# Peptides against a protein of PDB entry 5VZU, part 232

Target 1, 271 residues: chain A of PDB entry 5VZU
Amino acid sequence: GRTLEDIFHEHMQELILMKFIYTSQYDNCLTYRRIYLPPSRPDDLIKPGLFKGTYGSHGLEIVMLSFHGRRARGTKITGDPNIPAGQQTVEIDLRHRIQLPDLENQRNFNELSRIVLEVRERVRQEQQEGGHEAGEGRGRQGPRESQPSPAQPRAEAPSKGPDGTPGEDGGEPGDAVAAAEQPAQCGQGQPFVLPVGVSSRNEDYPRTCRMCFYGTGLIAGHGFTSPERTPGVFILFDEDRFGFVWLELKSFSLYSRVQATFRNADAPSPQ

## One batch from the design tools (peptide; made by RFdiffusion4, then SolubleMPNN)

Design b2_p30_6_s1 (from b2_p30_6 with E6V T8S E13K W14K E16K Q18Y E28K)
Fold by OpenDDE base, seed 1:
Structure b2_p30_6_s1 (fold): chain B 271 residues (1-271), chain A 30 residues (1-30)
Amino acid sequence: as target 1 above (271 residues)
Amino acid sequence: SPKPTVLSEEEKKKLKEYLEKHKEEFEKYL
């Protein structure tokens, strides 16, 4: 049977070969695209910018984090053998906060899996309902043929019908119990640990987190084959660090802000 | 980027330990 060493060598040879193919393709067609940092908005969860992934066997992974209303996106700045540059490696739904359990229950992968899959199902239902409303709204714009028919001003008469008494039906206003949005408990970091069986590259991840959100990550085979979105958890640690738990892969990716100041990297103001 | 692996958790652990042991060697090529 193949040894782990054989599997490792085969996998590393494939990764090196793929990296070599990708780098060699640049020599023949160097398209330089200027990357602009997204403008920061007051409502941004953290300052947008460049983050370095520390988890990858593919070497340096740079991701641009940006905010788009109720969504955040991680866009690959560096490509790898699986996913080329410019792809959205992570998409975070800022509407769907993940509440992590206590530290003991955070070790249970099945509990995290349950929580994430319940949120995934809610997101799917919301998309189906919104898709039906968008479908019905398009069906009613049949072109009303403006038939110009000049139908005459029939003037008919003012018949006086009588005095029907107003019944005082005092319908009590049913108290719509507004489901109290549990106030987003501001700012207390909770203890954080990876579930058992979730692989990290190192154990040097933050042991406290600020907030967690539902998200999806992009996975693919080598050469961007069979790309799919897998469910996961975006973990905000602090202003300069976030993670992503890839649920199906049982893996964790840590991202740290690139502290380099780039002159003239700001997006041109929309004229 | 993450990809599905067919490795068992034990195989992943052994592979990780091997990668960590040879990290400085492979970082020269990656």
Scores: peptide ipSAE 0.021, ipTM 0.437, DockQ to the pose 0.155; fails the geometry check
Fold by OpenDDE base, seed 2:
Structure b2_p30_6_s1 (fold): chain B 271 residues (1-271), chain A 30 residues (1-30)
Amino acid sequence: as target 1 above (271 residues)
Amino acid sequence: SPKPTVLSEEEKKKLKEYLEKHKEEFEKYL
């Protein structure tokens, strides 16, 4: 049977070979495409821009973070052996906030997995329902022949009946203790730890996060074979850092803002 | 993110555990 060492060597040789092919292609045909920074909008969760990912064996990953209403998107600026440049490495649903449990329960991978999969199922149901409403609404525009139904006369229904007495029945308002959903105070970050068995490339990840959202990440084999979306958690740490937990891979990627001031990197105004 | 299509989920798990164990050695080259 293949030893772990054989499987590792085969996979690593393929990965190194693919990296070598990608790097060697730069010598033969460099197509330069200008990348524009997305315009910042007031409703953007953080300033859009370039982020450097630290993920496993892939080396330098540059991702453009952009906002599209209630969705955020990480677009690969650098390709890797699995996912080419221009692909959406992460898609974040900003409608589906994930509440992380307390720090003790955050160490439980199965608890995080449960929370994420419950949100995934809700997202799937919403997509199915929204797909059905769009489908059924087109069918019933049969031409309603507006037959002019004749104007039957408004019968003057009569007036005034009287003064019925105020029955006092003082039904005690049962104190429905509306559990005040404490508005999740946007300001205070919560303690953050990776679940046990989630691999991080960098142990120096932020130990406090602002908020988390449901998202999906793109995974593929070498050469972009069998691409699929896998569930995960987008973690906003601060204005310059976010993470992504790849649930099925049990992996964490940390992304840090590229602070380089690019002159003339703003998208040209649509003329 | 990589998903080696050639590996079973069990092989992926084992490969991941091996990669984590040898991470410092292999991050030097990757």
Scores: peptide ipSAE 0.019, ipTM 0.514, DockQ to the pose 0.177
Fold by OpenDDE base, seed 4:
Structure b2_p30_6_s1 (fold): chain B 271 residues (1-271), chain A 30 residues (1-30)
Amino acid sequence: as target 1 above (271 residues)
Amino acid sequence: SPKPTVLSEEEKKKLKEYLEKHKEEFEKYL
């Protein structure tokens, strides 16, 4: 039978060969696509930009983190044999905050799995409801050919009089309780630990997190075969670090900001 | 991006151990 070493060696030979093919194909088709850094917006959870990740067995990945209203996206800058460059490796729903339990319960993978899958189901329900509203809106615009019914000149009924009794109906202004958006507590960072059985490349991850959100990661076979979105947790550690827990893969990816200052990397101002 | 590992937990463990052992070698190819 194939040894794990054979499978690994074949897989690494395939990865190296694919990397070699990709790097050698660069000799013939260097389409230099200039990457622009996304503009920072005041409402961005953190400054958008390039992050260097460790992705289990795949080594070093560069992703662009960008914000799109209530969504964040990690776009692959580095391709791998599974997921080509330019694909969205992670998509984060900033509407669906995940609250981590205490440290003891954070070690329980099944508890994290429960929490994530409950949020996944809510996201699916919201997508189905939004899909129904879009469907019903199309059905009613049957072109009612409003046949122009002829303008019968109905008569001037007389101007009855002015009796202006001011009904004082003091409709109490219903206090629109502006649901005070609880100021996003820049709360004391919550103690953080990976669940038992979640593989990290190293144990050198932040032990305190600011916020967690539901997200999905892109997974595929070699050559981008059978691409799927798998549920996970985006973990904001700080301004320069985030993680992603791949729930089904039981893996953790840590991403750290690339501190390199790129001259002229800003997107051209929209003309 | 993680490959969907159809690997058993034991195969994942051995693969992890192998990756950890050969990390410095593979980081040269990464």
Scores: peptide ipSAE 0.019, ipTM 0.450, DockQ to the pose 0.198
Fold by OpenDDE base, seed 3:
Structure b2_p30_6_s1 (fold): chain B 271 residues (1-271), chain A 30 residues (1-30)
Amino acid sequence: as target 1 above (271 residues)
Amino acid sequence: SPKPTVLSEEEKKKLKEYLEKHKEEFEKYL
């Protein structure tokens, strides 16, 4: 059978080859696409823009973070041997907040896994229900215009008298205790630690987070083979830093805002 | 981006530890 060393050597040889191919393509690439910064909206979770990612054995990765209503998206600006540039590396569902447990229980990978998988199942159910409503709406073949048969005169049924005594059944309105969504205390970051067995390339990740959301990350083999979406957690640390926990891969990616200001990088206003 | 692997969690860990250990050795060829 292949040893872990054989798998390593094969993987590294393939990575070198793919990096060489990608690098050599720059010399032959006469087609440039201008990248624009996404417009910022007041309701955006943080300012959209370029973030430097550090994850796995991959080098410098640049991701564009953008907001699309109740979804956020990380789009690769730099390609890697697995995922080419322009792909959506992460998709974040801002409707599905992840509540992290206390710091002690955050060390438990199985607890995080449970929480994420429960959210994944809810998202899956919502997609199935929404898919059925969209499917049933198309199936109504328009009713054939059956010719109106002539309306025979409906005889006037006699007015039944009014005497229904009002029964005073005073059903007490059951206080639907609206579970007051405790306003997310805007000010204090929750203590944050990676679960045991989740690997970071950098141990210098923020130890406090503002909020977390369910998301999916794109994974693929070299050359973008067998691309799939894997469940994860988007972790907002602050205005300039976010992370992504790849649940199935037991890995963490840290993204930090690129502080470089680009002149004329804003998207042209839709004329 | 991460590669999907059919490796066990233990094999993934061992492979990652090996990759990190030999990273600098291979980075000179990258």
Scores: peptide ipSAE 0.019, ipTM 0.483, DockQ to the pose 0.181

Design b2_p30_6_s2 (from b2_p30_6, 8 letters changed)
Fold by OpenDDE base, seed 2:
Structure b2_p30_6_s2 (fold): chain B 271 residues (1-271), chain A 30 residues (1-30)
Amino acid sequence: as target 1 above (271 residues)
Amino acid sequence: SPKKTELSEEEREKLKEYLEKHREEFEKYL
């Protein structure tokens, strides 16, 4: 059988070869696409911009984080052997917040998996229901032949007088126990730890997170073969750091803001 | 992005330990 070293050497040779191929493609690139930083909006979860990600064997990747209403998007600026530049490496559904359990239960991968899969199923149901409403709404525009209904004369309905005495029916206001929307504790981040078996490249990740959201990550084989979206968790640590837990891959990617001020990197204002 | 590896979870973990052990050697090429 192949040894682990053989499998490693084959995998690393393929990685290096694919890295060489995609890097060498830039030497022949006669066309440069200017990348603009997305404009910041007041409702953006954090300032949009460039982030450097660390993905195990792929090394350093650059992604653009942008916000699109109730969705966030990580777009690859650098390609890798699996996912080319310009692809959406992560798509985040900002409608579906994930609540992490306590720090003890955060070590349980099965608990995180359960929470993510429950949210995935809700997202799937919402997509099916929204698809049905869009389908049924198109069917009923049969051509209503506007038969010219004859102008029947508006009979003057008589002005019935005002005197209805207000009956004092003191209906007790049933205490609708407004399920106290636990105020989103906007302030203090919660303790954060990766589940057992979730692999980080570095153990130096933030041990406190502000909030988490359901998302999907793009995975593929080498050469962008069999691309698919896998469920995961977007973890906002702070204004300059976020993570993504790839659930099926049991892996964590940390992203840190590129603090370089690029002159003239702002998108031109639509005139 | 994480690789869609055909490797088993165990092979991937061992591969990861090997990559981590040899990281300084491979970071020159990665």
Scores: peptide ipSAE 0.049, ipTM 0.493, DockQ to the pose 0.231; fails the geometry check
Fold by OpenDDE base, seed 5:
Structure b2_p30_6_s2 (fold): chain B 271 residues (1-271), chain A 30 residues (1-30)
Amino acid sequence: as target 1 above (271 residues)
Amino acid sequence: SPKKTELSEEEREKLKEYLEKHREEFEKYL
């Protein structure tokens, strides 16, 4: 029988060759593009920037994380044989938080699958409703026949008078005790474990997470064939680490911030 | 991104043969 080691070697060999073919085919065609770091905004979930993905098979992937209102995007800086550079490898919906169950139920892949698919259906419904509102607004441009509405006369509204009685009534300002919604104790990360049957190349992933969100990941065949978006979970571990669970692929990808300080990598201020 | 397509059995075998043939070259770059 094939050992796990044989399968791993075969798969590693495959990927080294695919990477070699991919790099060698492009050895003369490497287009260098200057990359600018997105500006940080106060409302950004974490500082935007470059993250190193540890994909088992693809080796080193670099992704730019950026924030766009209630959406986050992971843009591939490095291409691979499946997904070229510049593609949005992940799209995160920051409106749709995923609540992970307790640690025991987190091991159940079917439970995570249920939760994610329920959120996917909500996102689909919201997209359909928003599409209908945009559609109905265009229909009512019936031809405004320019009938000249006649000049109806200036009715003199009368000037009535003055009386200024200063009624004192000192209504006590009811102390609207603004119940300061205690900011949900964001400090204690929830215990985190991958579901059984989700592959991670690195077992050294964070065992606590801050927040999870619904997202979609881009998958394709070699040469960017049959590209599609697959549902998944974005997992924020900390300021420098996030993960993505690819639900249909039963795979986990860990991303760690590139700590390198780049001189002159800031985006030019939009003039 | 995770791969959508596994190699066909034929592509995998050709890949094995190629890697075995070029193993000593690949091991120099690993």
Scores: peptide ipSAE 0.036, ipTM 0.467, DockQ to the pose 0.437
Fold by OpenDDE base, seed 4:
Formats: structure tokens, sequence, C-alpha cells
Structure b2_p30_6_s2 (fold): chain B 271 residues (1-271), chain A 30 residues (1-30)
């Protein structure tokens, strides 16, 4: 009884477009790629692996969380109308921890926005400075024409005697007590709430968070048009749950570990 | 991932053509 236009008016476009994109990918080439789970490393913030995410109207997404030194990445396993499978939906900078304010100030979107944008500018400055050091280092390899200056035999100046009295200046080695960075006590997580005006698919998110980091999310038009990185906050809730606040989009994605055990899903040892 | 933009007119027409061609597969939405 409904028309195709009724489906468009009912905002069913995304679900249909997901199927369209998926089916259109079949027409081009049914290339199945095996996905391997990232190897776990001792320094990984949490165990890497598959997470199920929810974001607005997109429903259930699957992402692979992986760690790359001081960066973490969420790679799309499922594509959507905007971002195809295999793209890095989130990039997390583990160098830039975000301290959330108290629970009252966490409701203030402008406060969170300020904190995130300040970190964004620091990250941009660090990238510019690191780009200059890499640029200047290449310029000074002018060919040192090693003209072999002839080794004139400079004369043996005589060995004047050893009589220097050992001044006992017992400079106490200042014990640079390397302040052992107390492993940031995995204390009881702080109370967590989304800012006012940040949309979640549901209010069923953890009300306590362990750590937060600066990150960027990938956004694009349908068909992956005009892709860009938007600033956000990665929120670690626990070993099996994390979130991402999309700052500019005023939205929250919750990700939960896929508890399925996969046989032979480990990456092959590098040959 | 978040939707950045609405469908372009070209994407809407392609989607209409697809929906028409595959109407039976979308009958549950009709």
Amino acid sequence: as target 1 above (271 residues)
Amino acid sequence: SPKKTELSEEEREKLKEYLEKHREEFEKYL
C-alpha cells in the first residue's frame, strides 16, 4: 500500500541504502577477505578485538579495535552508507588523555567542547613541529665533499706529568628518583554522564568511566563523499566497553565486546 | 558511522531505481 516515496519520507533511506551499497558491491566483485584478530600486546589498553557498536539510525555496527603504539584504531568490519568496511571509523590518541570534569560540569557540552578543542590544537601543533624537524633534517645532507685534507703529522707534544691531585669533590650523585609514574591507579572509575544535547540511541550506557582520550572519527556523505575527521572523545568504560563522543555531530556511539570465540582467527605469524 | 549529509539527488534516483528493481526484497517496508 505504501510507495517508494513513503519509505523516503519515513527516513528508511539509510537501511535501504545500506542494502543498495552492499548489493552493488556484489555486482562488482565478490572478494571475500579474511579478517584476522589483532595480536594482543602487554601494553594494550584493553584486549584488542571485535566490538559491536550502536550509532543513531545505523543500528548495529561491528568494529575491530586495535592498538598501534600510542594510537588505537576502530576499523569498520561492517560498512554503512557513509563509511565503507575497512575504513578507520575512529582514531584514538593515547598520548592525549582527557580529564572529564565533575558530573555537574560533564552535562555542559561547551565545557567538553572546550577541553576537546584545546587538545585538538595541541595535536595540530605537535604535528606541525614534527613536520618541520623532518623537513630541516633532509636539507643538511649537502654532499660533504670529503676532500681528504692530507694528514699533516702534528708533532708529539710532550707528555707533561700526571701530577693532578685528585680533588675529592664527592659530588653526591643526586638520586634522580625517577618518580616512578605510579601506574595510574585503576581506581574506581569516575561518574560519567553525556552532555546535554549529545544524542545517544538509548540511555543504557555505563555511568562510570575509567579513562578518556582524544580521538577523531571519520565522517562522510553517502557513497564515502567528502570524507573528513571530526574531533571526539574516546571513553573507556571497562575491558569490554568503550564509547565515542562525536563532538561536532553531538552524538554518542557505544561499543561492546563481541563475546564470540573464533577458531583460527589469530593473525598468522609473520613468515 | 555518523551520517554527514542527506542523499544527493543522483543518489536518490539510483536508490529509487534500485528499490523499484528490488521491490519484493523491500516489501516488508511497504
Scores: peptide ipSAE 0.029, ipTM 0.465, DockQ to the pose 0.526
Fold by OpenDDE base, seed 3:
Structure b2_p30_6_s2 (fold): chain B 271 residues (1-271), chain A 30 residues (1-30)
Amino acid sequence: as target 1 above (271 residues)
Amino acid sequence: SPKKTELSEEEREKLKEYLEKHREEFEKYL
């Protein structure tokens, strides 16, 4: 029987070879594009920038993390045999926090799967409702047939009707129990562990996370065949580290900030 | 990014043939 090591070695050989085929095919026509770092905003969850990802067998990936209102995006700077550079490898919905269970229940993949799938269904419902409102608004521009209907003048009169009494019914203002937004306890990270059966390249992932969000990751076959978005969990560990759990693939990708300082890498100020 | 699909057996065999054909070129970069 093939060992896990044999399968890993074969898969690494396939990936090295695919990388070589890609590099050798493009040796004749390299298109260079300047990459700009996204501007940092005060409301950004963490500083945007370049992150080094470790994706199991694919090796080293560079991803640009950027914030777009209530969404974050990981854009591939490096391509791989499945997904070319410039693709959005992850999209994070900052509206939909994932609450991880306690550390014991975090080991249960089915519990994480349940939580993520419930959030996915809410996101789908919100998209359908928003789609219906946008659809109904377009449908009612039926042609205004300008029927010219005529002028008639009727004038009638001023009826005065009377004095009805001021009933004082002092309805007590029902205390709207403001749902206490639990203050974002900025300080205490939650204990974190990967679920059983989620593959990580290294066991050297942070064992404490600040917060999690629902997200989708891009998956494809070799040569970017049949690309689709799969549900997952974005895990913020700290200012310089985040992860993504690919739920359907049962895999974890760790991303660490590239600490290199780039001169003139900032986006040109909008004139 | 995570691989959705493994190489087909046909793609693997084409890949082996390519490796064998270019082996001497690959061995210069190893």
Scores: peptide ipSAE 0.030, ipTM 0.457, DockQ to the pose 0.499

Design b2_p30_6_s3 (from b2_p30_6, 10 letters changed)
Fold by OpenDDE base, seed 3:
Structure b2_p30_6_s3 (fold): chain B 271 residues (1-271), chain A 30 residues (1-30)
Amino acid sequence: as target 1 above (271 residues)
Amino acid sequence: SPRRTVLSEEELEKLKEYLEKYKEEFEKYL
């Protein structure tokens, strides 16, 4: 059987070969595409823009973070051997907040895994229910054969009558105390630590996070083979930093805002 | 083909060692 070492060497040879192909492609016609920064909206979780991340073994990546209603997206600006530029490296569901446990239980990967998988199942159920409502609405347009059923005029009857008494039964309105979702106090981050067995490229990640959301990350083999979405956790640390925990990969990617100012990088206003 | 595998730090270090070892061989093809 292939050893882990054989798989590693093959993977490394492919990475080197792909790096060589990419570097050798600079001698070929390069197609340049202008990238625009997404417009900032008041309801955006943080300012959209360019973030510098560390993704797996491939080193430095640049992603564009953008907000799309109840979803956030990380779009690759830099490609890598697995996932080309322009792909959505992460998609965040802002509807599904992840509540991290206390700092002690955050070390337990199985606890994080349970929480994420329960959210994934809810998201899947919501998609199935929404799919059924959309499906049932299309099915009932059977051809209404307009049979011309005839005009018959039936007339009459006017009948009765009066009285029945006003029974007073004053059923007390049970105060459904809507559990006021405590407004997430925008200021106090919770302690944050990576679970045991989650790899980080560096131990220098923020030890406090503001909030977490369910998300999916894009994974693929070399040359974008067999692309799939894997479950994960988006960790908002601050205005300029977020992370993504890749649950199945047991890894963490840290993203930090690119502080460079770009002239004329804003999207043209829709005329 | 390994998926977008986050190599462990150990795997990353083995990669560097591999790259360093073969650097002189690959530089002949650059």
Scores: peptide ipSAE 0.021, ipTM 0.556, DockQ to the pose 0.150
Fold by OpenDDE base, seed 2:
Structure b2_p30_6_s3 (fold): chain B 271 residues (1-271), chain A 30 residues (1-30)
Amino acid sequence: as target 1 above (271 residues)
Amino acid sequence: SPRRTVLSEEELEKLKEYLEKYKEEFEKYL
């Protein structure tokens, strides 16, 4: 059987070869694309911008985090052998908040997996229902020939008088059990730990998180072969740090804001 | 299919050791 060392050498050789192919492609055609920072909006979960991530075997990744209404997007600025630059490495559904269990149950990968898969199924159902409404609405605009039905005279229906006696029906105030909107504990981060068997490149990740959301990550083979979306968890730690748990890959990626102030990196205001 | 190969911690440690061993050689190509 192939040893772990053989698999590692083969993977490293392929990774080096792919890096060499990418670097050699630049020698023939350097297409410089200007990257603009997305403008910040008041409803943005955090300030959009460039984040540096540590992911898989590829080393340092640069991603642009941007907000698009109730969705967030991580766009690859750096390509890797699997996922080229400009691809959406993560898509976050800000409609589907994930509540992490207590710290003891957060170590259980199967519990996190259950929570994520339940949210995935809800997202799938909402997409099917929204697809049906968009489909049915187009079919029934048959041309109703508006035959001009003649203006029959509005008969003056008589003004019936006002004597509605106030019946004192003492409807018992049904205890509207106000579903206690658990106050969105806006302020304090919850304790955070990775599940057992989730690989992280660095054990130095934030041990508290503000909130989590359902998301999908893009995965592919080398050369962008068989690209697919895998379910995961977006974890907001703070204004400058977020993570992504890749559920099927059993991995964690930590992203930290690039603190460099780029002069003239703001998107030109739409004139 | 080696999809975005999340190296295990052990594979990542071996990768670090391998990269450290070849770092001086690879720094000439970086």
Scores: peptide ipSAE 0.024, ipTM 0.565, DockQ to the pose 0.116
Fold by OpenDDE base, seed 1:
Structure b2_p30_6_s3 (fold): chain B 271 residues (1-271), chain A 30 residues (1-30)
Amino acid sequence: as target 1 above (271 residues)
Amino acid sequence: SPRRTVLSEEELEKLKEYLEKYKEEFEKYL
């Protein structure tokens, strides 16, 4: 049978070969693409920009974080043997906050998995309902040639009279208990720990998080084979740090802001 | 095949050792 060592050596040979092919392809055909920093918006969760991932076995992982209304996007600036540069490595749904349990229950991977999968199912239902409304709405806009129906003269309906009987029926106002959306206490960081069995490169991650959101990450085999979206949790730690928990991979990726100032990197104003 | 290669620190060190061992061989193709 293949030993763990044989599998490791085969996998390492593939990684080295892929890294070599990428490096050699870069030397022969460097396509330079200008990267623009997205403009900051007042409603952006944090300042958009470049973030360095520390999780990548392949070396330096640079991701551009950008905001698109109720969505955030991580775009790969650096490629890896699995996922080339320019791919959307993470998609974050800022409508679907993940409420982490207390610190004791955060160690339970199955609890985090349950919470994330329940949100995933809600997102799927919303997409199916919105897809049906968009489908039915397009079908009914056949061009009704509104033939101009001739203006039939509005007959003067007669003025009938006055009788004022004052029926008192005191219908009790049913207390519609408006489920008070508890204002998500946006301000207080909560204690944070990775679940047991989630791989981190190191234990040097922030132990307090500001908020979490449902998201999906891109995964693929070597050479971008069989790309798919996997569920996960975007964790905002602070203005300069975020993480992503890859649920199916049982892994954590930490991203830290690149503090370098880039001259002339701003997107041209849309004229 | 892990669809996102997160090598452990041990696997990363074995990768470095492997890369250094074959560095002179790969430098002929670079």
Scores: peptide ipSAE 0.022, ipTM 0.527, DockQ to the pose 0.163
Fold by OpenDDE base, seed 5:
Structure b2_p30_6_s3 (fold): chain B 271 residues (1-271), chain A 30 residues (1-30)
Amino acid sequence: as target 1 above (271 residues)
Amino acid sequence: SPRRTVLSEEELEKLKEYLEKYKEEFEKYL
């Protein structure tokens, strides 16, 4: 029988060969594409831009984080043997915040799985309902035979007179105490720990998170075979760091902002 | 095949050992 070691060696040889083919093909056909940074918007969760991440056997990954209304996207800038450059490696639903439990329950992978799968089912329901409303609206263009309904004469409604005296009743303006939504204290983020059995490349990840959201990650076999979206958790740590928990893969990817200032990397203003 | 190869630390170490062992061979082809 194939040993786990034989399978590992075969798989690693294939990965190395694919990396070699990609790097060697670059020497012959370097298609340089200019990358533009997305414009920052006031409503963006953090400044969009380039982030470096570490993922599995691929090593260093560069992704572009961008915001699209209630969605965020991580686009591959670097390809890997599984997923080519330009693919959306992560899609984040900013409508579906994930509340992490306390630290004790955060160690439980099954609890995180439950929370994520419940949100996944809600997202699936919303997509089905939104698909049904879009479907039903198209069906009822039956041919309205425009039978010319005869112009029934508008009866002149009589002009009733003017005299309603203004009653003075000085109703005191009830102080609508605008409950000043206390500016959500930019307070101490929630303590964060990876669940037991979630693999990270290093243990050097932030132990405090600001916000978490439901998302999906793209996974594929070598050569982009059988691509699918897998559920996960986007974890915002700070302005320059986010993570993604790949639920089915039991893995964590940490992404850190590329601090390099690129001259002339701004997208040309849409004229 | 893992549709994104998340290697364990042990698999990463085996990969490093493999890469170091074949580095001199791969450097001949790079």
Scores: peptide ipSAE 0.022, ipTM 0.548, DockQ to the pose 0.148

